# Ledger of designs, part 166: peptides against a protein of PDB entry 7RZF

Target 1, 358 residues: chain A of PDB entry 7RZF
Amino acid sequence: PFQEEHLKQLYKIVPIKDIRNLYVTFPIPDLQKYYKSNPGHYLGHLIGHEGPGSLLSELKSKGWVNTLVGGQKEGARGFMFFIINVDLTEEGLLHVEDIILHMFQYIQKLRAEGPQEWVFQECKDLNAVAFRFKDKERPRGYTSKIAGILHYYPLEEVLTAEYLLEEFRPDLIEMVLDKLRPENVRVAIVSKSFEGKTDRTEEWYGTQYKQEAIPDEVIKKWQNADLNGKFKLPTKNEFIPTNFEILPLEKEATPYPALIKDTAMSKLWFKQDDKFFLPKACLNFEFFSPFAYVDPLHCNMAYLYLELLKDSLNEYAYAAELAGLSYDLQNTIYGMYLSVKGYNDKQPILLKKIIEKM
Target 2, 358 residues: chain A of PDB entry 7RZF as posed
Amino acid sequence: PFQEEHLKQLYKIVPIKDIRNLYVTFPIPDLQKYYKSNPGHYLGHLIGHEGPGSLLSELKSKGWVNTLVGGQKEGARGFMFFIINVDLTEEGLLHVEDIILHMFQYIQKLRAEGPQEWVFQELKDLNAVAFRFKDKERPRGYTSKIAGILHYYPLEEVLTAEYLLEEFRPDLIEMVLDKLRPENVRVAIVSKSFEGKTDRTEEWYGTQYKQEAIPDEVIKKWQNADLNGKFKLPTKNEFIPTNFEILPLEKEATPYPALIKDTAMSKLWFKQDDKFFLPKANLNFEFFSPFAYVDPLHSNMAYLYLELLKDSLNEYAYAAELAGLSYDLQNTIYGMYLSVKGYNDKQPILLKKIIEKM

## One batch from the design tools (peptide; made by RFdiffusion4, then SolubleMPNN)

Design b2_p18_8_s1 (from b2_p18_8, 9 letters changed)
Fold by OpenDDE base, seed 2:
Structure b2_p18_8_s1 (fold): chain B 358 residues (1-358), chain A 18 residues (1-18)
Amino acid sequence: as target 1 above (358 residues)
Amino acid sequence: MVEITVEGNISLEEALKY
């Protein structure tokens, strides 16, 4: 594990590819024995959340960050890391200190709210769904993976241990949160802008880097991170499926879509799943408008409309995706195409929200 | 488990080992 001398360090790293990344790393205890509660996953879910009031939402609104990932990473036996990784914009590269300040403001918000059992329950439900409807893996890869995880989990639990949460442990969540402090931070900035400004070379890969101590004034600034009123806990995810009933195959089920509704305003085709028998559906809608492609102006207006519609739906997109729902919106020469895919239970909710925004 | 690979010459683990 890192000693105190290895903390409060800044690494400026020169990549081969033109990438801009920020890694904010905290040493944490080995959480492997707590896999049934998985406090690192709980914190990763919140810190990595993309909905309204999230860390990513605020950093995106400032034009500093494109993507954010938060979670635990294995170190060696007896210790782990909690890492917040962001993809930086060019502007974000100039505001790294402020980005990290916002990270600590969000962490402070999590401390102020305390552990939430409902958030744990959502994680539990999501993971249970992911386990229950896990896709088939290639046998070779699957066997190798299982052989690896047998070192970490009991034989009886080896298939479930990475997915099934059992125990809400607020004490462990708080314990991990107590490690996410400025005095425990290691920062790595990856950018080509550091080319020719480095003084060290990594032994194995020849990566050029510079190591610097983070100034005490910067650490103090992060330690004094206040509550930012823009940060909020996510709302409950309404898209998490609860009904997984598979309807029996109809006796007259056709191998092709059948026309089940034909009116002056709409045609509806239906095909029941006769192959996979999953509690999933694909809803596809084609909207016809004689104005959508009548001239270049209308074509551009239709495009702008869809971009604005997509933007207005961003608040639901992430929550739907977490729950295994997706949507797609496209312009066509005839009008607009909408697709809604995933677990059939909550598709009506997502569809309703899309139609209400249209 | 979030596998953070630096798409660069150093794995984040190795960058963290220094």
Scores: peptide ipSAE 0.006, ipTM 0.374, DockQ to the pose 0.012
Fold by OpenDDE base, seed 3:
Structure b2_p18_8_s1 (fold): chain B 358 residues (1-358), chain A 18 residues (1-18)
Amino acid sequence: as target 1 above (358 residues)
Amino acid sequence: MVEITVEGNISLEEALKY
């Protein structure tokens, strides 16, 4: 594991590709034995959340970050890492210290709120759904994976251990949160902007980098991270499916979509699933407008409308995606296309929200 | 005009609500 001399370090790294990334890494204890509670997953779910009041939402609002991933990462036997990784904008590259301050403000918010059993329950439910409806994998890859994880889990649990949560352990969540402190941080900034400004070369890949100690004043600034009133815990995910009933095949089920409604304003085709028997549906809507592509102005207005609509739906998109729902919005030469896919139980909720924003 | 295609685990009755 990293020793004290390896903490509070900043690495400026020159990539081959034109990428801008920030990695904020904390050494944490080995959580492998706590797989039934998975406190690192709980924290990763909250820190990596994309909804209103999330870390990502605030950093995006400032134009500093495009994407954020938070979670535990395996190290070696006896230790792990917790990593917050962000894709930086050009502006974000100038505000790395402030981005990290916001990370610590969010972590401080998590400390102030304490562990939430309902959040754990959502993670448990999501993982249970993911396990229950897991797609078939290629046997060769799957067997190799299972053979590997047999070193970490009991034989009886080897198939479930990566998915099924059993125990809410607030003590373990707090234990991990206590490691997510400025005094334990390692920062890596990856950008081509460091080309010609590095003094070291990595041995194996020849990656150019510079290593610097993070100034004590910066560490102290992060240690004094206050509660930012913009940060909030997520609301309960209303898109988590609870009904998985497979509807019986209707007597007149056709192998192709049948026209079941024909009006002056709408046509409706229907096909029941006769093959997969999954608690999922696909709803496809094609909206026709004679104005959508009549001229370049209207075409651009239709495009702009959809971009604004997508932006206005971002608050729901992430929560829906976590719950196995997705939507797609596209311009067509005839108007607009909307698709809603995933577990049928909560599709009406997502569809209603989309239509209300339209 | 709107063209709607509904496919999957949904009843005809539910589909007709669209």
Scores: peptide ipSAE 0.315, ipTM 0.898, DockQ to the pose 0.877
Fold by OpenDDE base, seed 5:
Parts: structure tokens; C-alpha cells; sequence
Structure b2_p18_8_s1 (fold): chain B 358 residues (1-358), chain A 18 residues (1-18)
């Protein structure tokens, strides 16, 4: 485990690829024995959230970050890490201290709100859905994986341990949150901009890097992180499926889509699933407009419209994706194509939101 | 994005390799 001397360190690393990444790492206790509550997953879900009022949403609004991942990572036996990783913009590379300040402001928000049982329940429900409807894996890979995780979980739980949450443990969430402090931080910045500015070489891979102590003034700045009023807990995810009923096959089910509605303005085809028997649907809509491709101007306007529409839907896209829903919007030579896929239960909600933005 | 700890060995070392 890292000792105090290994904390409050900044690493400037030269990558081989042209990438800009920030890793903010916190040593945490070994959480393996708490897999049934998985407090690190709870915190990763919130810190890594992409909805309105999230850490990522604010950092994106500033033009500093493209993507964010938060979660626990295994170390060696007896300790773990909590890592917040972001993909930096060129501007973000100039604002690393401020980015980390925002991370601590969000963490402070989580402390102020305290552990939320409803958030745990959402994680539990999502994981239960993921387990129940898990895709088939290649037997060789699956067997090897299971053999590996037998070292970590009871035999009886080896199939469920990575998915099924059982216990809400606010005490463990608070315990992990207490480790996410500036005095416990390790920072790594990965950028080609450090080329020729490094003084060390990593032994195994030859990676060029520089190690520096983070100034006490910077640590104090992060310790004094206030509550940023822009940060909010996510709203309840309305897209989480609750109904998994599979309707019996219709006696007259056709192997092909049947025309079930024909009007002057719309045609509707339907095909029941006769192969997979999953509580999932695929809704495909083709919208026809005589103006879509009438000239280059209209073509470009139709393209811009879809890009703006996609942008306006970003607030729902993440929550829908977490719940196993997806949408796709494409320009066609005839107009627009919309696809909505995933669990059928909440597809009408997503579809309604899409149509309201159109 | 929630990183579900799939065993992908993105070791700090692999993050350093890229």
C-alpha cells in the first residue's frame, strides 16, 4: 500500500499515443469482502454519472473534459484504489488544478447529501437486469473468467457476485468517501506536451515521466472545496425496466413484418419476436419529407437539425443507456430515420421524449 | 461512464503505456 510519502504526488507522463488524460487516484481499503454492498460501485455510479448536474456535465460545459470514468480498481491483496479518469481537451490540460477542484466539490456534495438508498436501489436493479439478461459469452473465455473469480467469491455465489447487490451499507459508502480527500491523492497527467520535460524513465516500459510533490497551497485549495451549486444528484432513472413479461406468440405470427396499419400518412409493420424471447423491442421509424434532399441547402439543414436534435437529447441518452435503452438518429435521402432499441417496458417514455424534442 | 471492473488489465502501467 502507498505510504504517506507516496501521497500528494503529481506524475507528468509522456505517452506514445497523442492522448491527454488525467488520473486522480485515491488509495482505499480492500472492498472485496463487501461485494454484496459494493460501495465503490455506488460512488463510481455517481461520480461517473453523465446527466445534468454531474461532474462530467460541468467539466464538459467548461470545455475541459470529453469523458469521465470513476470507480474502484483492484490493487494488490489488502488494498484498492478509487480512480477518477478524464479525457482532457487542450484547454483542460491548462486547467488540471481546477478540474481536480471540481472533483472535490462534487465529492463534497456527495458528503453533504449522504448515502442515498434510492441510488443503491437503482444500481441493484440495473445490475439485476444485466445479470438476468446477460448475453451469451464464448465458453472458453467464460470458463476462464469464472475460474479466476473463484479465488474471490464463494462457489455458490461465483456467478452472481459481480452483479447482484444485496445490502445497502451507508457506513461503507461514507468510509470510502472519507478516503477521497486531497491529502490522500495521487495525480497523473498524461500528455505529449511533457516530452523533453521529464527526468525519469519507467523500468518496464521505458515510459518517460516526471514526479513532483503537489504544493501544499494546492492541497489546501482542494481541501477548502466549497459546495458548487451546479452539482446535483441525478434524478431517478425513469428508464429502468420493471416489466419483463413476454407475451405468448400469436397463432398467426408471420416470419416477416406484417402490415398492421395503413393510412395516408403512415404505415406500420409489426413482427413478434419468435427467436430470442426477450422483453426487448426494436422500434424503427422512417420520416419522409419532400424537402430533405431537394437541394444542397435543405440537405445541410436536415443534417444540422439532426445534430442539434442529438445534442438536445444528450440529457436522456445516458440514463437510457444505463437502463439498456438506445436510440439512433440518421439522415436519409427521404428524410429521417429513428431507431429505439432495448427493453420494451420504458421505450414509450424514451420515444415520447425524443418526439417532444423534435 | 461507470467503469464496471471488468478484468481488463488497464494497469496504471498500461495507462502509462499508451
Amino acid sequence: as target 1 above (358 residues)
Amino acid sequence: MVEITVEGNISLEEALKY
Scores: peptide ipSAE 0.012, ipTM 0.418, DockQ to the pose 0.015; fails the geometry check
Fold by OpenDDE base, seed 1:
Structure b2_p18_8_s1 (fold): chain B 358 residues (1-358), chain A 18 residues (1-18)
Amino acid sequence: as target 1 above (358 residues)
Amino acid sequence: MVEITVEGNISLEEALKY
């Protein structure tokens, strides 16, 4: 693993593509043996959360970051990394130290709140759902993957080990949090703005880079990260499905959608699943408006309305997506199209939220 | 497991070795 001399380092890297990325990396112990509790996944879930009060929400509000991913990454045998990766805006590239400060403020918030069993339970439930209703993969890829992971898990658990959580281990969560400190950080900034400002070339790919020690003043600034009152733990995810009952196929089930309601204001078509037998549904709504496409102004207003509606739904979109729900909103020449897909149990909740925002 | 894909001409792992 990295020695002390390899910590508190900043790498400025020149990409081939026009990309702006920040990687904040922490060496952590090998968590493989703790797969049943998966403390790195717990922390990745919170640090990578996109809801209100999240790290990403704050960084987006400042216009510094587009996306954020946090989690454990395999290194070599006996050690891992915890990595926070963000896609930087042009402005964000100028505020890297402040972005990292906010990361440490969020981590400090996690320390102050301590490990939450309810968060672990949500992760457990989400993973159990993902396992239970896992789609079929291509046999070649799946067998190769399973063959690889047989080195890490017992044969009896090899299919479940990447999904099923069994044990809440607050001690291990705290242990990992204790490694997420400024004194243990490695920072990589990827940007074309470093072209002509590098002094090293990577051996294998010819990537140009510069390595610098992070100033002690900057490290101290991050060490003194206070509690930022904007950071909050996520709320409980109301979209996690709990009912997976599959209703019996109707005796008169048709291979095509049947018209089950016909009124002056609405038509409703229904088809029961006769093929997959999954606790999933697809709800499609077409809203008709004579104003949607009457002229260029109304067309643009309808478009703008949907973009604003999508923006207003961002608070639910991430939580719904985690729970295996998705929605799509499109403007049509006739009006608006809404699709809601995923586990049928919580679709009414998501649909209600969408309709309340409309 | 969160897959962090590094786009570009360098792997994250290699970028961190140097």
Scores: peptide ipSAE 0.005, ipTM 0.382, DockQ to the pose 0.012; fails the geometry check

Design b2_p18_8_s2 (from b2_p18_8, 9 letters changed)
Fold by OpenDDE base, seed 3:
Structure b2_p18_8_s2 (fold): chain B 358 residues (1-358), chain A 18 residues (1-18)
Amino acid sequence: as target 1 above (358 residues)
Amino acid sequence: YVNITVEGNISLEEALSL
C-alpha cells in the first residue's frame, strides 16, 4: 500500500511530445479475484461516460477538457490503481484544481445514488457486444493477451474473464468508491509549460518533473465537494443490441443493390449480405433538394441546419457509438446525406431519433 | 426526393418499411 507520504502529491511532468494531460490516481485493493463483478469497470463506465450530465460533458462545456478516461489499472503486487485521465485544453491547464473538484463532485453523486443494477446489466451487455466483435473481426489480436491472462484466470475462463460480467456486487462498488477520496489522491499534470520549472529527473527515461505536496486547504476543498446539480446518472442506452441473429437470405438475393421501390419522391435500393453474414447493416439516405445550393443564402441555411441537427443529436452519439452504431450527416451539392451503420437490431431506434430531430 | 440504399443483415420487408 502507498504510505501516507506518497498520497496527496502533485507531480508536474515535462513531456517530450506537446501533450497536456491530467492523471488523477487512487490506490485501490487488488480486484483481480473479483473479475466476475469487475467493480472498477462499473465505475470506469460511469466516470468515463460522455452523455448528458456526465463528468466529461460538464468539463467540455467549460472548455477545460477534450477527452476523459476512467478505469482500473494493474499495479504492483497487492494493489491496483483507479485512474481518471483527461486531455487538458490550454484553459483547463489553469483550472486543474477545479477539474479535480468536479471529479469529486461526480464521485459524490455516485455515492449518493448508490450502485445501480441496471447500469451493471448495461455494462454486461456492452461487454458481450465487445467480446463478439473481438472474436469475429479480430481473432489474431486475442492470442497475444491470452498469455498474460493465463497467469490470473483459470484456462476455461480466460476467453471470457475480461468480458463476462456475471455477478452484481454493490458492496465491491461501494468499497472502490470509498477509496476514491482526496486523502488517497495522487495527481500528475503533464505539460510542456513546466519546462525549466522542474527540480527532479526520473531515472529510467530522464523525464523531468517536480513533486509538490497538495496543500491541505485544497484537499479540504475536495473533501467538501458538494453535490453538483449538473451531474446526473446516464439514461439507459436504448441502442445496445441483444439480437445478433443472421436473417435468412431472400430467395431473389442479388449480388448488387436492386431497386425494390421507385416512387416520385423516393428510390429504395436493397442488397442483403451474402458474404460476411454479420449482424450489421448500412442505411444510406441521399436527400435531393433543388433549393439546397441555388445561392449562397440557401447553402448557408443548409449548413446551419445540419450543424443544429448534429448538435441536437449529440445526446445520442456516444450511446450509439458504445452500442456499435454510428451515424453520419453531411451536406452535399444536391442536399444532405445521412448514413446509419452498425448492428442492425437497434438501427430503427437510432433512425427514428434522427428523423424526430429533422 | 430521397435515394435510399440498404445493405447488410436486413429483410426485404424491413427495407420496404423505410
Scores: peptide ipSAE 0.544, ipTM 0.961, DockQ to the pose 0.855
Fold by OpenDDE base, seed 5:
Structure b2_p18_8_s2 (fold): chain B 358 residues (1-358), chain A 18 residues (1-18)
Amino acid sequence: as target 1 above (358 residues)
Amino acid sequence: YVNITVEGNISLEEALSL
């Protein structure tokens, strides 16, 4: 475990690449024995959430952060780290103290709400999906392999999602939250703006850095983090698949899409999966309007309409992505194209949400 | 006018409901 001398430290690191990153690191107990409950994954899911009322949504709204990743990493024997990593904007680099304040406000919100069994169940269901289909979570965040000084901060992807969630342990979630305090913080800021302002060099890669104690006043400011009313727990993810049954092939299964409905207003083409036998489907809708490409005004209106529609659907985008669903909306010469892809079980729910916004 | 293409793990009945 880190001694007190290693806590409340700020590292200013000069990168080789032009990157701006903030790492907020907390030493936590070794949680390997608790793999069945994985409280660090629960917290990483919430802290790293991208939906409305999330930490990232607020920090993006300020123009300070582009991406955020949160969760646990292995340390040396007998301890782990919980790390919150953000990609900083140029403006965000000037507001690091306030960014970290918002992190502690969100953590305080998690303490105030307490552990939620439904969130654990969603994590369990998502992990079950990922395990069953080897759906690799796309690493979110720029994994800058920054040099050996950051070995004190396991900078690797926090997303060692242990697939096995079996036991809801609110006591362990609270225990980890109790370690996510300003008195236990180690901060690393990575920016070229620190060039010529460093006093140390890392032995392995020659990375230049400066180490400073975080002022007690700043620690106290973070300790007094209030509840920010902009932070909310996520809503339940309606898109998580639960049925993975492969439907029987229809008797007249065709190797190509067959026209199964032909009306004055619609054509419907159908093809079952006869090759892969995956619990996935693709729904493609091509809307034809005689007015879509009549003149530049109609084209501009159609463009604006789709941009507004995309913005209105943004509340579902992250939840759909987590659940292995995607949608695409595009302007075409003839009108609009809509595509819904991914696990078939909850596609009707996503399609309904899209139609309700049209 | 809409042209709908449905591919994958969907029944004929479900496809016709779109």
Scores: peptide ipSAE 0.543, ipTM 0.962, DockQ to the pose 0.840
Fold by OpenDDE base, seed 1:
Structure b2_p18_8_s2 (fold): chain B 358 residues (1-358), chain A 18 residues (1-18)
Amino acid sequence: as target 1 above (358 residues)
Amino acid sequence: YVNITVEGNISLEEALSL
């Protein structure tokens, strides 16, 4: 555990690359023994959420942050860190204190709502999806992670420990959340703007930095973080697959797409997977309109329509991506193209949401 | 007019429902 002298510190770091990053770090207890409940993952999922009412959504709306990641990281023996890392815009670099205030407002919202079992269940289901299909994805990234994890978990539990949430522990979630306080914060700002303003050099890499105490007034400002009405818990992710059944091959399965419906208004081509046997599908819709490219006005209207449609679907984009679904919308010379790809189980739900916005 | 292509882990019945 860090002594008081290591808390409430600001580090201004000069990077080699032209990057702007903010790291807000909290020392937390060692959570390895709680791998079955993984309270740090629960909090990382919520703090790192990108949907409406999220921390990132608000910080993006202000033009201060591009990306946000929240989660636990290993520390020295006997403790871990919870880290919120953001990619800063040039404007965001000027508003670091206010960015951190918003982080504490979001954390305060999590305290006010308390631990949610349904959120834990979603984390469990998402991890189960990731685990079930990890072995089917390219092996290079998987082997290096397993080798590291084998040092911490029994071999029999290694596969399950990272992915299988088994126990909802609201007490542990609250315990970790209680460590995410201004009095327990370490802040690092990474920017080339600190060049020539540093007084220390890091021993291992020669990184130039300055260390400063965070003023008590700033700590008090963060301690008095109110509930910001813009912050909301995410809605339930409707797109998380739960059925991974591989359907039996149809008796008339063809090696190429077969025309199964031909009408004046539609053609339907069908090909069942006969090779990979994955619980995935691809739905492609090509819309033909005689009006799409008649003149520049119609072209501009079709473009504007798709941009508005994409904007109206943004609320589902992140939830779909987390669930292993994707969609693509494009203008074509003859009209519009829609593609929906990923796990087949909840694909009809996403398709319905798209059609309802069309 | 729409041209629909369905590929993957889908039944003929589900495909016809699109």
Scores: peptide ipSAE 0.543, ipTM 0.962, DockQ to the pose 0.844
Fold by OpenDDE base, seed 2:
Structure b2_p18_8_s2 (fold): chain B 358 residues (1-358), chain A 18 residues (1-18)
Amino acid sequence: as target 1 above (358 residues)
Amino acid sequence: YVNITVEGNISLEEALSL
């Protein structure tokens, strides 16, 4: 659908709002017929991953990017787009070429590792969670409004096709990866810094922009993207719920938390959900230490300990969030507070991981 | 000393295992 003249183009776009965005866009075949395998979602999950060894993790570590989204978008009939969208820092705006180099290094890593059936299964399980609770929980809509110049449709329309993962198709994943090449790239940079440097106006929205060919040297630099040893596939997300069974109410169900265990070292309060009947739970732990606030030194040590603990748990934060789990750790005047919330099925796993780091 | 509060879709048996 795009002729060669529409590829390897850079668009510098002036936004109305003070935003800095980079859109790296690839034309891909129409994948609608492949909705059962959804190779674009598989790639979007990996490219958009936020865990250790992810593209976003590296770009954040450099202070160039705040957020990253990867995925397919509908195009005109007969084609789609794969888009990597990042929120740029002021520094990141100066390093767009290097950011895109890192994107191609990550894509090269995906080619080198090949399609992973376990990642497909993870996507399937995540989609099952999202579908089952769609009516109960509005997904945080990643509404990236892309400027009309790139003929982008709203991201929201793609979400409906993603729920039915049935077939692992490594051939289709590889086919899409083969389209994610520098020779097929369309780049848009959105920044107010381009004000007064544009020579065109978009017909539909009046958006000011400049179109430039990406230099062949830059394309070649991206084509020669090596494997970057910092990029790794994510580990399996252990927190994805698969059991959504609502447990029967205990015979002695109380309208308020009941004390079910009272020892010298612990009190345990219990209340079943008698109202919402969701496969969710809240585990709250209040730790009491006689030393927590004895003096400023102990206060500082307790603070430092908690910060170190939070840092050590950061590897699980994204995986837990994707799985609909959350944890909170706070200092209290008597010690610390831990809360674990979300789907109940894998809460024991997250709790164990937290305790192992304590 | 720890004060534990468990709420939601959990059995009494599971809660007692904490």
Scores: peptide ipSAE 0.546, ipTM 0.962, DockQ to the pose 0.839

